# Designs tried in a protein design run: peptides against a protein of PDB entry 2YKT. Part 57

Target 1, 231 residues: chain A of PDB entry 2YKT
Amino acid sequence: SRSEEMHRLTENVYKTIMEQFNPSLRNFIAMGKNYEKALAGVTYAAKGYFDALVKMGELASESQGSKELGDVLFQMAEVHRQIQNQLEEMLKSFHNELLTQLEQKVELDSRYLSAALKKYQTEQRSKGDALDKCQAELKKLRKKSQGSKNPQKYSDKELQYIDAISNKQGELENYVSDGYKTALTEERRRFCFLVEKQCAVAKNSAAYHSKGKELLAQKLPLWQQACADPS

## One batch from the design tools (peptide)

Design b1_p25_2 (made by RFdiffusion4)
Fold by OpenDDE base, seed 3:
Structure b1_p25_2 (fold): chain B 231 residues (1-231), chain A 25 residues (1-25)
Amino acid sequence: as target 1 above (231 residues)
Amino acid sequence: AADAAIAEGEAALAEAVAAMAEASA
């Protein structure tokens, strides 16, 4: 029946969230933590590299013929320090605004969805059982009427059962329809939350890249000329 | 200390790349 099909669709939405989306989200969080750790490692490695560059700048500053190149090397290291500081701020946002919030949600969500599905199933079954009972009683009444010398005695009661069946069928169909809409809304809400959080990360990442590009574009022409025009 | 931190970062990068490859397979 249409009601049975829609019931199956409703259950499948909840199952898809619980069995596919939530496990995939846990994996996404784990991959995010690995990515964060790798970027922290890059930041640390970069510090070592640019500290070594500063040391080369010190040597140039101590030289008789390359003093101006010392200042260039120091500027290169300083620009990179500013870029790395911006990356560290982006990583803090990535951790606090995306990973932590997703982790908190996914842990609570499993219990919530299980309870929501169970509630839906219990009420759907209750309405179905009540409908089946009315249909069974109507069938018994009709058998009794066929065996009676006075069938008209049961006519009013037969009409009451027909009306009750019609009403219960309509209530079941509406309940299952609303259940399906609710399930789809729950699914959409989870994807929307992920998209919104990822948009915030993307904005922070764009700001990081823009700042880095700006700083390098400003200084690079000066650095490129330093070797061509010995002062 | 610096070398250890670099090594840890490299290991974390390798793990992340491996995990991405597994998820894409």
Scores: peptide ipSAE 0.017, ipTM 0.442, DockQ to the pose 0.085
Fold by OpenDDE base, seed 5:
Structure b1_p25_2 (fold): chain B 231 residues (1-231), chain A 25 residues (1-25)
Amino acid sequence: as target 1 above (231 residues)
Amino acid sequence: AADAAIAEGEAALAEAVAAMAEASA
């Protein structure tokens, strides 16, 4: 029936969220944590590299003929430090605004969805069983009427069962239809949440890239000219 | 000191990359 098909669709939405979306989201979070760790490693390695560059700048500053190049090397290291600070801010946002929030959501969601599905299934079954009971009673009544010398005695009761069946069928169809809409809304909100959080991360990433581009574009011409002027 | 810090950072990065590879397998 239409109601049975819609019921199956509703259950499948919940199952898809529980069995596919949530496990995939847990994996996404795990991959995100690994990516964060790798980027933190890059930041740490970069610090060592630019600390070594500062040491080269110190040596230049101590020289008689390369003193100005010491300042250039210090500026290069400082610009990188500023770029790395922006990366660290992006990583904090990535952790706090994406990973942590997704982790909290997915942890709570398994219990919530299980309860929601169970509630829906229980109520759907209850309405279905009530309908089946009325149909069975109507069938029994009709058999009794056919075997009776006075069939008219059962006519009013037959009409009552027909009306009850019609009403219960309508209630079941409406309940299942609303259940399906609810399930689809539950699925959509999870994807929307992921998209929104990823957009926030993207904005912070854009700020990191913009700052790096700005700083390098400003300083690079000066650094390129530094070797052309003999001290 | 700078070389040691670089080496430590590279080790940390390598560990993270290895963890990513393991998690994706």
Scores: peptide ipSAE 0.017, ipTM 0.463, DockQ to the pose 0.060
Fold by OpenDDE base, seed 1:
Structure b1_p25_2 (fold): chain B 231 residues (1-231), chain A 25 residues (1-25)
Amino acid sequence: as target 1 above (231 residues)
Amino acid sequence: AADAAIAEGEAALAEAVAAMAEASA
């Protein structure tokens, strides 16, 4: 029936969230943690590289003929430090605003969805059983009427059962339809939350990239001329 | 649909890059 099909669709939405979305989200969080770790590793490795660059700048500063290049090398290291600070801010946001919040939600969601699905199933079954009962009683009544010497005695009750069946059928259909809409809304809410959190990450990433570009664009021409303009 | 979304994303990225270039000029 249409109601049975809609019921199946509703259950499938909840099932998809629990068995596909939530596991995939856990994997996404895990991949995010791996990415964060790798970026932290890059930051650490970069520190070592630019510390070594500072050492080269110190040597230049001690020279008679290359002293000004020491300042250039120090500026390069300082610009890097500023870029890394922006990266660290992005990473903090990535951790705190995305990963942690998604992790908290996905762990709580399994219980919530299970309860929501169970509630829906219980009520759907209750309405279905009530409908089936009325249909069964109508069938019994009709059998009694056919065997009776006075079928007219059962006419009013027959009409009452017909009306009750119609009402219960409509109620079941509406309940299942609303259940489906609710399930789709729950699914959408989860995707929207992910999108919103990813937008925050994107904003912070944009700030990091913008700052890096700005700093390098400002200084790079100066550094490029440093060898051409011996002081 | 996936290819269209990718293409849209690439266009958005290009626009963002252009906007950053203008802001740095």
Scores: peptide ipSAE 0.000, ipTM 0.309, DockQ to the pose 0.033
Fold by OpenDDE base, seed 4:
Structure b1_p25_2 (fold): chain B 231 residues (1-231), chain A 25 residues (1-25)
Amino acid sequence: as target 1 above (231 residues)
Amino acid sequence: AADAAIAEGEAALAEAVAAMAEASA
């Protein structure tokens, strides 16, 4: 029946979220944590490199012929420190605004979806069983009426069962239809949340890249001419 | 001190990259 097909579709949406989406989201979070760790590793390695660059700047500043190049090397290190600070802020946002929030949601969602599906199944079955019972009683009544010498005795009861069946069928169809819409909305909400959180990450990443470009574009011409004008 | 920090950072990066590769396999 139409109601049975829509019931199967509803159950399949919940199952797809629980068995496909949520495991895939857990994997996405795990890959994100690995990516964060790698970027933190880059950050740490960069610190060591630019600390060594500062040491080269100190040596230049102690020289008689290259003192101004010491300031250039310090500026290079400082600009990279500022870029690195922007990366660290991006990483904090990536952790706190994406990974942590997704992890919290996926943990809570398993219990929520199981309960939601169970509630839907229980109510759907209850409505279905009530309909089946009314249909069975009508069939029994009709058999009794056909075997009776006074069929009119059962006419009022027959009408009552027909009305009850019609009402219960309509109620079941509406319940299953609303259940399907609810399930699709739950699925969409999860994808929308992922998209919104990823948009926040993209904005923070754009800020990191923009700041780096700005700082380097400002200073690079000065650094490039530093060796052309011996003091 | 700078050399030690670089070496430590490189080791940390290598570990993170290796962990990511293992998780992706």
Scores: peptide ipSAE 0.017, ipTM 0.462, DockQ to the pose 0.056

Design b1_p25_2_s1 (made by RFdiffusion4, then SolubleMPNN; from b1_p25_2, 18 letters changed)
Fold by OpenDDE base, seed 5:
Structure b1_p25_2_s1 (fold): chain B 231 residues (1-231), chain A 25 residues (1-25)
Amino acid sequence: as target 1 above (231 residues)
Amino acid sequence: DIEELLAKMEKDLQEQIEAMKAKVA
């Protein structure tokens, strides 16, 4: 029946969220944590490299013929430091605004969805059982009427059961329909939440890239000039 | 060591991906 099909669809939506979406989201969070750790590692490694560059700048500053290049090397290291600071800020935001929030949501969601599905199933079954009972009673009544010498005695009761069945069928269909819409809405809001959090990360990432581009664009011509115009 | 860290992370990531594929399949 249409109601049975829609019921199955509703259950499948809840099951998909619990068995596919949420586990996948946990994996996404885990991958994000690993990515964060790797970027932190990059920051650490970069620090060592540019600290060594500073040492080269110190040597240049101590030379008689390359003093001005010492300042250039120091500026290169300083620009890197500023870029790395921006990266660290982005990573903090990535952790706090995306990973932590998603982790909190996914952890709480399992119990919520289980309860929601159980509630839906219980109510759906209750309505279905009530309908089945009325149908069974109507069938019994019709059997009695066919065996009776006075079938008219049961006509009013038959009409009452028919009306009850019609009403209960309508209620069941409406309940299942609403249940399906609710389930789809639950699924959609979870995807929307992910998209929104990812948008926040994207904004922070854009700021990081913009700052790096700006700093390098500003200084690079000066650094190139230092090599072209020896003192 | 950054190389060791990356190697470990790569292994862990691959295992997680495989586990997820098995669970979702």
Scores: peptide ipSAE 0.000, ipTM 0.253, DockQ to the pose 0.161
Fold by OpenDDE base, seed 2:
Structure b1_p25_2_s1 (fold): chain B 231 residues (1-231), chain A 25 residues (1-25)
Amino acid sequence: as target 1 above (231 residues)
Amino acid sequence: DIEELLAKMEKDLQEQIEAMKAKVA
């Protein structure tokens, strides 16, 4: 029946969220944590590299003929520090605004969805059983009427059951339909949340890249000319 | 070698993309 088909669709939506979406989201979070760790590693490695660059700048500053190049090397290291600070801010946002929030939600969501599905199933079954009962009673009444010498005696009661069946069928269909819409809304809400959080991360990432570009664009001409200037 | 590392990373990424496409198709 139409109601049975829609019921199956509704259950499948909940199952898809629970068995496909949530596990995939957990994996996404795990991969995000790995990515965060790798970026932290990059930060650490970069610090070592630019600290070594500072050392080269110190040597230049101590030289007789390369003092100004020392300042250039220091500036290069400083610009990197500023870029790195921006990266750290982005990483904090990545952690706090994406990973943590997703993790908190996905942890609680399995229980929520299980309860929601169970509630839906219970009510759906209740309505279905009530319908089946009315159908069964009508069938019994019809059998009794066929065996009776006065079938008209049962006509009013038959009409009552027919009306009850019609009403209960309609209620069941409406309930299942609403259930399906609700389930789809729950699914969409979860995807939307992910998208929104990723947008926030993307904005912060853009800020990091922009800051880096600006700083380097500002200083690079100065650095490029440094060796052309006589000492 | 940075170039080799980058090449490997690119290859791995491409393989992942293709695997995802195959799964969705």
Scores: peptide ipSAE 0.000, ipTM 0.263, DockQ to the pose 0.157
Fold by OpenDDE base, seed 3:
Structure b1_p25_2_s1 (fold): chain B 231 residues (1-231), chain A 25 residues (1-25)
Amino acid sequence: as target 1 above (231 residues)
Amino acid sequence: DIEELLAKMEKDLQEQIEAMKAKVA
């Protein structure tokens, strides 16, 4: 029946969220943590590299013929420091605004969805059982009427059951339809939340990349000409 | 050191992807 099909679809939406979406989201969070760890590793390695560059700058500053190149090397290290600060800010946002919030939500969601599905199933079954009961009673009444010497005695009661069946069927169909809309809304809300959080990450990443590009674009021409200058 | 770390992470990632595919298939 149409109501049975709609009921199946509704249950499948909840099951998809619980069995596919939420596990996938947990994996996404785990991959995010791994990515964060890798970036922290890059940050640490970069610090060592540019600290060593500063040491080379110090040596240049101590030389008789390469003093000006010392300043260039120091500027290179300073630009890196500024880029690094921007990266750290981005990583903090990535952790606090995306990973932590997603983790908190996904942990609470399993219990919520299970309860919501159970509530829907219980009410759907209750309405279905009530409908089936009325249909069964009508069938019994019709059998009794056919065997009776006075069938007109049961006509009013038959009409009452027909009306009750019609009302209960309409109520069941509406309930299942609303249930399906609710389930789809719950699914969409979760995807929208993910998209919104990922947009925040994208904005922060853009700021990091923009700052780095601007700083390097400003200084690189100066650094490139340093060796061409007379000694 | 860093290359080894990255290689390990890539391996772990690939294993997780395959496990997830198997679970949702």
Scores: peptide ipSAE 0.000, ipTM 0.250, DockQ to the pose 0.160
Fold by OpenDDE base, seed 1:
Structure b1_p25_2_s1 (fold): chain B 231 residues (1-231), chain A 25 residues (1-25)
Amino acid sequence: as target 1 above (231 residues)
Amino acid sequence: DIEELLAKMEKDLQEQIEAMKAKVA
């Protein structure tokens, strides 16, 4: 029946969230943590590289003919430091605004979804059983009426069962329909939350890239000219 | 340590890509 099919669809939505979405989200969080760790590693390695560059700048500053190039090398290191500060801010946001919040939600979600599905199943079954009971009683009544010498005695009761069946069927259909909409809304809400958190990360990432681009665009022409125009 | 981490991540990524390809095929 239509209601049975919609019921199966509803259950499948909840199952998909619990068995596919949530495990995938946990994996996503794990991959995010790995990515964060790798970026932290890159940050550390970069610090060593630019510290070594500063050392080269110190040597230039001690020279008689290359003093101005020392300042250039120091500026390069300073720009890197500023870019790195933006990266660190982005990473903090990535951790606190995305990973932590997703982790908290996915941890709580299993029990919530299980309870929601169980509630839906219980109520759906209750309504279905009530409908089946009325249908069975009507069938019994009709059989009894056919064997009776006075079928009219059962006519009013037959009408009552017919009305009850109609009402219960409508109620079941509406309940299952609403249940399906609710399940889809639950699924959508989870994807929307992920998208919104990724948007926040993207905004912070954009700020990092923008700052880096700005700083480098400002200084690069100066650095490129440094060797051509000795002081 | 960093190289090992990157190598592990690359391996994991490659495995995921292959798994996705197998799923789509």
Scores: peptide ipSAE 0.000, ipTM 0.265, DockQ to the pose 0.126

Design b1_p25_2_s2 (made by RFdiffusion4, then SolubleMPNN; from b1_p25_2, 20 letters changed)
Fold by OpenDDE base, seed 5:
Structure b1_p25_2_s2 (fold): chain B 231 residues (1-231), chain A 25 residues (1-25)
Amino acid sequence: as target 1 above (231 residues)
Amino acid sequence: DIEEFLAKAQAELEALLQEMKEKVE
């Protein structure tokens, strides 16, 4: 029946969220944490590299013929520092705006979805059982009527059961239909939330890349000139 | 497998960073 099919679809939506979406989201969060940690490690390693570059700049500044190159090396290190600061800001956003919020939600979601599904199933079953009962009673009544010398005696009661069955069938169909819409909405909002949070991360990432490009583009001609034509 | 690759890479990076830290201290 239409109601039975829609009921199965509704249950499948909830199951898909619980058994596929949420586990995948947990994995996504885990991979995000790994990525964050790796980037933090890169930042640390880069600091050591550019600190060593500063040391080379100091040596140049102490030289008789390469003093101006010392300033260039210092500028290179400073630009890197600014780029890394921007990266750290991006990482903070990545952690706070995406990972933490997703983690908080996914941990609570299993219980919520289980309860929602159970509530739906309980009410659906209740309505279904009530319908089945009315159908069974009508069948019993019809059997009695067929064996009776006065079938007209049962006509009014038969009409009452028919009306009750019709009403209960309609209620069940409406309930299941609404349930399906609700389930789909629950699924959609989870994807939308992920997309929205990822958009925020993307914006911050874009800012990081733009700032880095700007700083390097500004300074690179100067650095190249200093090497080619010492002052 | 991407997960396995990432796990190995992370472990290697962490080890390297630890060595670097110890050399600076």
Scores: peptide ipSAE 0.011, ipTM 0.351, DockQ to the pose 0.028
Fold by OpenDDE base, seed 2:
Structure b1_p25_2_s2 (fold): chain B 231 residues (1-231), chain A 25 residues (1-25)
Amino acid sequence: as target 1 above (231 residues)
Amino acid sequence: DIEEFLAKAQAELEALLQEMKEKVE
């Protein structure tokens, strides 16, 4: 029946969230933590590299013939420091606004969804059982009427059962329909939350990339000319 | 799979970073 099909669809939505979405989200969080750790590693390694570059700049500054190149090397290191500071800020946001919040939600969600599904199933079954009972009673009544010498005696009661069945059928269909809409809304809410959090990450990343681009675009022509135009 | 690949890469990075720290100390 239409009601049974829609019921199956509703249950499948909840099952998909619990068995596919939530485990995948946990994996996403784990991969995010790995990515964060790798970027922190890059930050540490970069510091060592540019500290060594500063040392080369110091040596140039101490020379008689390459003093101006010392300033260039210092500027290169300083620009990188500024870019790295922006990266660290982005990483803090990534941790606090995305990973932590997703982790908190996914751990609480399993209990919530299980309870929601159970509530839906219990009420759906209750309505279904009530409908089945009315249908069974109508069938019994019709059998009695067919065996009776006065079938007209049961006509009013038969009409009452028919009306009750129609009403209960409508109520069940409406309940299952609303249940399906609710389940789809729950699924959509979770995807929307992920999209919104990822948008925040994207904004922070854009700020990082923009700052880096601006700083390098400003200084790179000067640095490229340094060897060609000795002071 | 990608998870195994990332896990291995992370372990290698951690080992490298540890080596770098030891050289600076």
Scores: peptide ipSAE 0.012, ipTM 0.390, DockQ to the pose 0.028
Fold by OpenDDE base, seed 1:
Structure b1_p25_2_s2 (fold): chain B 231 residues (1-231), chain A 25 residues (1-25)
Amino acid sequence: as target 1 above (231 residues)
Amino acid sequence: DIEEFLAKAQAELEALLQEMKEKVE
C-alpha cells in the first residue's frame, strides 16, 4: 500500500542518517583534525625556513655593500609573519567553528535519532494495528451476517466499521506522510548545518588568501628592484 | 586507501617535525 511504502521510505531516511551520514561525519571530523595538524606542522616548518631567511638578512646588514638587501630579507620575513597570523586565525576558526561543533552534534545525534525513530515506529504500529483490528472485525461481521436469517440486524454495525476504517486509514496515511516530511527535514538540517559551517571556514580562508595576496602584491615590486638599486 | 595514506603522511610529518625540534634544542 501507499502508506506501507511511505513508512519504508521514512525508516530508510532515519537509517541512512544513523548508519551512513553520522559515521561519515565522524570520519570527516577525523580527517579534519588530521588536516589541522598537518597545517600546524607546515606552520612550524615555515617558521624555521623564514627564521633562517632572517639570519641571511642579518648577514647582509653586516656587509658593506649589501645592507639594503638585508632590509628586503627582513621585510620578506615580516610579510610571512603577517600571512602566518592570518593562517592561525583561519585554523582557530576551522577548529572551533567547524570541527568542535560538528563533533558535539554528532555525539548527541545517535540517541536523539534512535528515540525519534522508535517514537515514529511505535505510533505507526499502533495506528496500523488499530486499522487492522477494525478490518478484521468488519470481516467477521460480514461473515456472521451472511450466515444470519436477519442480515439487516448487522447493517448499522457494518456502517460503523466502514466509517472507522476510513477514518483510521486517513489518519495513518497522514501520520506516515508527516513522518516522512519530518525525517527529510532532519536529514536536510544536518546537511545545512555542515554547509553553513563550511561557509564560515571558507570566508576565513578567503580572508587569509586575500591578505596574503595583498601583502605580497604590495611588496613584491620593491623586492624585485632591490638588486638593481645602487648600494 | 586514503585514510591509510593520510595516516602514513601524518606519521612521516610528525617524525620530520620531531627531528627539526631536536636539531634546534
Scores: peptide ipSAE 0.013, ipTM 0.358, DockQ to the pose 0.028
Fold by OpenDDE base, seed 3:
Structure b1_p25_2_s2 (fold): chain B 231 residues (1-231), chain A 25 residues (1-25)
Amino acid sequence: as target 1 above (231 residues)
Amino acid sequence: DIEEFLAKAQAELEALLQEMKEKVE
Protein backbone atom coordinates (compact mmCIF):
# COMPACT_ATOMS: atom_id res chain seq x y z
CA SER B 1 0.00 0.00 0.00
CA ARG B 2 0.98 3.65 -0.40
CA SER B 3 1.13 4.10 3.36
CA GLU B 4 3.35 1.06 3.78
CA GLU B 5 5.75 2.27 1.14
CA MET B 6 5.97 5.71 2.67
CA HIS B 7 6.46 4.12 6.08
CA ARG B 8 9.43 2.16 4.74
CA LEU B 9 10.88 5.32 3.24
CA THR B 10 10.54 7.11 6.57
CA GLU B 11 12.28 4.33 8.45
CA ASN B 12 15.02 4.27 5.85
CA VAL B 13 15.74 7.97 6.40
CA TYR B 14 16.19 7.41 10.13
CA LYS B 15 18.30 4.33 9.48
CA THR B 16 20.47 6.25 7.03
CA ILE B 17 21.13 8.94 9.63
CA MET B 18 21.91 6.44 12.36
CA GLU B 19 23.86 3.90 10.33
CA GLN B 20 25.54 6.08 7.69
CA PHE B 21 25.56 9.76 8.60
CA ASN B 22 26.43 9.52 12.30
CA PRO B 23 29.26 7.00 11.88
CA SER B 24 30.64 9.06 9.00
CA LEU B 25 30.42 12.18 11.12
CA ARG B 26 32.30 10.45 13.93
CA ASN B 27 34.99 9.55 11.46
CA PHE B 28 35.04 13.13 10.17
CA ILE B 29 35.60 14.36 13.73
CA ALA B 30 38.39 11.84 14.23
CA MET B 31 40.08 12.91 11.01
CA GLY B 32 39.68 16.52 12.10
CA LYS B 33 41.45 15.79 15.37
CA ASN B 34 44.28 14.15 13.50
CA TYR B 35 44.51 17.13 11.17
CA GLU B 36 44.63 19.45 14.17
CA LYS B 37 47.48 17.45 15.66
CA ALA B 38 49.41 17.59 12.42
CA LEU B 39 48.98 21.36 12.20
CA ALA B 40 50.15 21.69 15.78
CA GLY B 41 53.19 19.68 14.76
CA VAL B 42 53.82 22.07 11.88
CA THR B 43 53.59 24.99 14.28
CA TYR B 44 56.15 23.41 16.56
CA ALA B 45 58.54 22.62 13.73
CA ALA B 46 58.16 26.14 12.36
CA LYS B 47 59.09 27.58 15.73
CA GLY B 48 62.35 25.66 15.67
CA TYR B 49 63.14 26.86 12.17
CA PHE B 50 62.50 30.52 12.90
CA ASP B 51 64.28 30.36 16.24
CA ALA B 52 67.29 29.21 14.27
CA LEU B 53 66.73 32.15 11.90
CA VAL B 54 66.86 34.49 14.90
CA LYS B 55 70.23 33.02 15.79
CA MET B 56 71.47 33.84 12.32
CA GLY B 57 70.17 37.36 12.81
CA GLU B 58 72.11 37.65 16.04
CA LEU B 59 75.29 36.64 14.28
CA ALA B 60 74.69 39.21 11.56
CA SER B 61 74.16 41.91 14.18
CA GLU B 62 77.52 41.05 15.71
CA SER B 63 79.33 41.26 12.37
CA GLN B 64 81.12 44.38 11.14
CA GLY B 65 79.75 44.37 7.62
CA SER B 66 76.29 42.77 7.92
CA LYS B 67 74.62 44.50 10.87
CA GLU B 68 71.67 45.78 8.86
CA LEU B 69 70.95 42.26 7.63
CA GLY B 70 70.52 41.21 11.24
CA ASP B 71 67.49 43.48 11.52
CA VAL B 72 66.06 42.03 8.33
CA LEU B 73 66.40 38.49 9.66
CA PHE B 74 64.74 39.53 12.92
CA GLN B 75 61.86 41.07 10.98
CA MET B 76 61.44 37.88 8.98
CA ALA B 77 61.22 35.87 12.18
CA GLU B 78 58.77 38.33 13.72
CA VAL B 79 56.45 38.25 10.73
CA HIS B 80 56.45 34.48 10.93
CA ARG B 81 55.61 34.66 14.63
CA GLN B 82 52.60 36.80 13.82
CA ILE B 83 51.50 34.39 11.10
CA GLN B 84 51.82 31.50 13.54
CA ASN B 85 49.73 33.37 16.09
CA GLN B 86 46.99 33.63 13.50
CA LEU B 87 47.29 29.93 12.82
CA GLU B 88 46.93 29.17 16.51
CA GLU B 89 43.78 31.27 16.64
CA MET B 90 42.42 29.40 13.67
CA LEU B 91 43.21 26.07 15.35
CA LYS B 92 41.45 27.12 18.52
CA SER B 93 38.40 28.01 16.51
CA PHE B 94 38.65 24.77 14.58
CA HIS B 95 38.69 22.82 17.81
CA ASN B 96 36.06 24.78 19.72
CA GLU B 97 33.65 25.74 16.96
CA LEU B 98 33.75 22.63 14.81
CA LEU B 99 35.14 19.53 16.49
CA THR B 100 33.81 19.99 20.02
CA GLN B 101 30.36 21.03 18.89
CA LEU B 102 30.05 18.22 16.38
CA GLU B 103 31.24 15.71 18.95
CA GLN B 104 28.67 16.87 21.47
CA LYS B 105 25.86 16.75 18.94
CA VAL B 106 26.66 13.36 17.49
CA GLU B 107 26.75 11.82 20.95
CA LEU B 108 23.35 13.21 21.90
CA ASP B 109 21.87 12.44 18.52
CA SER B 110 22.05 8.67 18.77
CA ARG B 111 19.71 8.62 21.74
CA TYR B 112 17.43 11.24 20.28
CA LEU B 113 17.01 9.51 16.94
CA SER B 114 16.39 6.13 18.52
CA ALA B 115 13.64 7.60 20.64
CA ALA B 116 12.14 9.53 17.74
CA LEU B 117 12.09 6.48 15.50
CA LYS B 118 10.57 4.33 18.23
CA LYS B 119 7.86 6.89 18.88
CA TYR B 120 7.04 7.08 15.19
CA GLN B 121 6.95 3.30 14.83
CA THR B 122 4.73 2.88 17.85
CA GLU B 123 2.20 5.41 16.67
CA GLN B 124 2.27 4.15 13.10
CA ARG B 125 1.65 0.61 14.30
CA SER B 126 -1.15 1.74 16.57
CA LYS B 127 -2.93 3.48 13.72
CA GLY B 128 -2.34 0.55 11.41
CA ASP B 129 -3.70 -1.93 13.92
CA ALA B 130 -6.78 0.17 14.48
CA LEU B 131 -7.40 0.26 10.75
CA ASP B 132 -6.91 -3.48 10.41
CA LYS B 133 -9.33 -4.10 13.23
CA CYS B 134 -12.02 -2.00 11.58
CA GLN B 135 -11.48 -3.78 8.29
CA ALA B 136 -11.75 -7.14 9.99
CA GLU B 137 -14.95 -6.14 11.73
CA LEU B 138 -16.47 -4.94 8.47
CA LYS B 139 -15.63 -8.25 6.84
CA LYS B 140 -17.19 -10.12 9.73
CA LEU B 141 -20.30 -7.96 9.53
CA ARG B 142 -20.67 -8.57 5.80
CA LYS B 143 -20.47 -12.32 6.34
CA LYS B 144 -23.22 -12.11 8.93
CA SER B 145 -25.35 -9.99 6.64
CA GLN B 146 -25.08 -12.46 3.78
CA GLY B 147 -26.28 -15.26 5.99
CA SER B 148 -29.12 -13.27 7.52
CA LYS B 149 -32.78 -13.20 6.52
CA ASN B 150 -32.79 -9.48 7.27
CA PRO B 151 -29.66 -7.91 5.72
CA GLN B 152 -31.04 -4.39 6.21
CA LYS B 153 -30.49 -4.77 9.92
CA TYR B 154 -26.75 -4.44 9.38
CA SER B 155 -26.77 -1.63 6.81
CA ASP B 156 -26.24 1.19 9.31
CA LYS B 157 -23.36 -0.58 11.00
CA GLU B 158 -21.76 -1.32 7.65
CA LEU B 159 -21.85 2.36 6.75
CA GLN B 160 -20.31 3.24 10.09
CA TYR B 161 -17.42 0.86 9.55
CA ILE B 162 -16.87 2.11 6.01
CA ASP B 163 -16.67 5.67 7.30
CA ALA B 164 -14.37 4.64 10.13
CA ILE B 165 -12.07 2.81 7.72
CA SER B 166 -11.94 5.80 5.41
CA ASN B 167 -11.12 8.15 8.27
CA LYS B 168 -8.50 5.87 9.77
CA GLN B 169 -6.89 5.31 6.38
CA GLY B 170 -6.68 9.05 5.86
CA GLU B 171 -5.23 9.59 9.31
CA LEU B 172 -2.62 6.91 8.77
CA GLU B 173 -1.59 8.32 5.41
CA ASN B 174 -1.32 11.82 6.83
CA TYR B 175 0.66 10.62 9.81
CA VAL B 176 3.13 8.69 7.69
CA SER B 177 3.43 11.59 5.25
CA ASP B 178 4.17 14.00 8.07
CA GLY B 179 6.59 11.50 9.51
CA TYR B 180 8.48 11.35 6.24
CA LYS B 181 8.69 15.13 6.02
CA THR B 182 9.92 15.28 9.59
CA ALA B 183 12.57 12.66 8.93
CA LEU B 184 13.83 14.51 5.86
CA THR B 185 13.92 17.72 7.86
CA GLU B 186 15.98 16.01 10.55
CA GLU B 187 18.44 14.79 7.95
CA ARG B 188 18.69 18.20 6.31
CA ARG B 189 19.21 19.91 9.65
CA ARG B 190 22.24 17.75 10.35
CA PHE B 191 23.84 18.47 7.00
CA CYS B 192 23.08 22.16 7.38
CA PHE B 193 24.73 22.20 10.78
CA LEU B 194 27.85 20.61 9.33
CA VAL B 195 27.91 23.12 6.47
CA GLU B 196 27.48 26.05 8.85
CA LYS B 197 30.28 24.90 11.11
CA GLN B 198 32.55 24.31 8.14
CA CYS B 199 31.74 27.83 6.93
CA ALA B 200 32.97 29.18 10.25
CA VAL B 201 36.20 27.26 9.81
CA ALA B 202 36.55 28.61 6.29
CA LYS B 203 36.14 32.19 7.53
CA ASN B 204 38.80 31.72 10.16
CA SER B 205 41.10 30.10 7.62
CA ALA B 206 40.57 33.02 5.26
CA ALA B 207 41.52 35.43 8.02
CA TYR B 208 44.70 33.49 8.68
CA HIS B 209 45.71 33.48 5.03
CA SER B 210 44.80 37.14 4.56
CA LYS B 211 46.87 38.27 7.52
CA GLY B 212 49.86 36.28 6.35
CA LYS B 213 49.59 37.68 2.84
CA GLU B 214 49.32 41.24 4.11
CA LEU B 215 52.30 40.99 6.41
CA LEU B 216 54.55 39.39 3.83
CA ALA B 217 53.47 41.75 1.06
CA GLN B 218 54.31 44.72 3.25
CA LYS B 219 57.78 43.58 4.26
CA LEU B 220 59.06 41.57 1.31
CA PRO B 221 60.10 44.57 -0.83
CA LEU B 222 62.19 45.90 2.05
CA TRP B 223 63.89 42.58 2.58
CA GLN B 224 64.65 42.19 -1.11
CA GLN B 225 66.49 45.53 -1.18
CA ALA B 226 68.63 44.81 1.86
CA CYS B 227 71.32 42.91 -0.06
CA ALA B 228 71.60 45.51 -2.82
CA ASP B 229 72.88 48.21 -0.48
CA PRO B 230 76.67 48.21 -0.26
CA SER B 231 78.30 48.05 3.19
CA ASP A 1 33.19 -0.52 1.16
CA ILE A 2 33.13 2.96 2.69
CA GLU A 3 33.93 1.64 6.15
CA GLU A 4 36.97 -0.20 4.92
CA PHE A 5 38.14 2.84 3.01
CA LEU A 6 37.77 5.06 6.05
CA ALA A 7 39.58 2.58 8.25
CA LYS A 8 42.50 2.38 5.83
CA ALA A 9 42.68 6.13 5.51
CA GLN A 10 42.75 6.53 9.27
CA ALA A 11 45.47 3.93 9.64
CA GLU A 12 47.60 5.60 6.99
CA LEU A 13 47.19 8.98 8.62
CA GLU A 14 48.10 7.62 12.04
CA ALA A 15 51.20 6.02 10.60
CA LEU A 16 52.19 9.28 8.93
CA LEU A 17 51.70 11.22 12.15
CA GLN A 18 53.81 8.72 14.02
CA GLU A 19 56.60 9.07 11.47
CA MET A 20 56.46 12.84 11.76
CA LYS A 21 56.65 12.62 15.53
CA GLU A 22 59.68 10.38 15.36
CA LYS A 23 61.46 12.77 13.02
CA VAL A 24 60.92 15.71 15.34
CA GLU A 25 62.15 13.81 18.40
Scores: peptide ipSAE 0.011, ipTM 0.310, DockQ to the pose 0.036

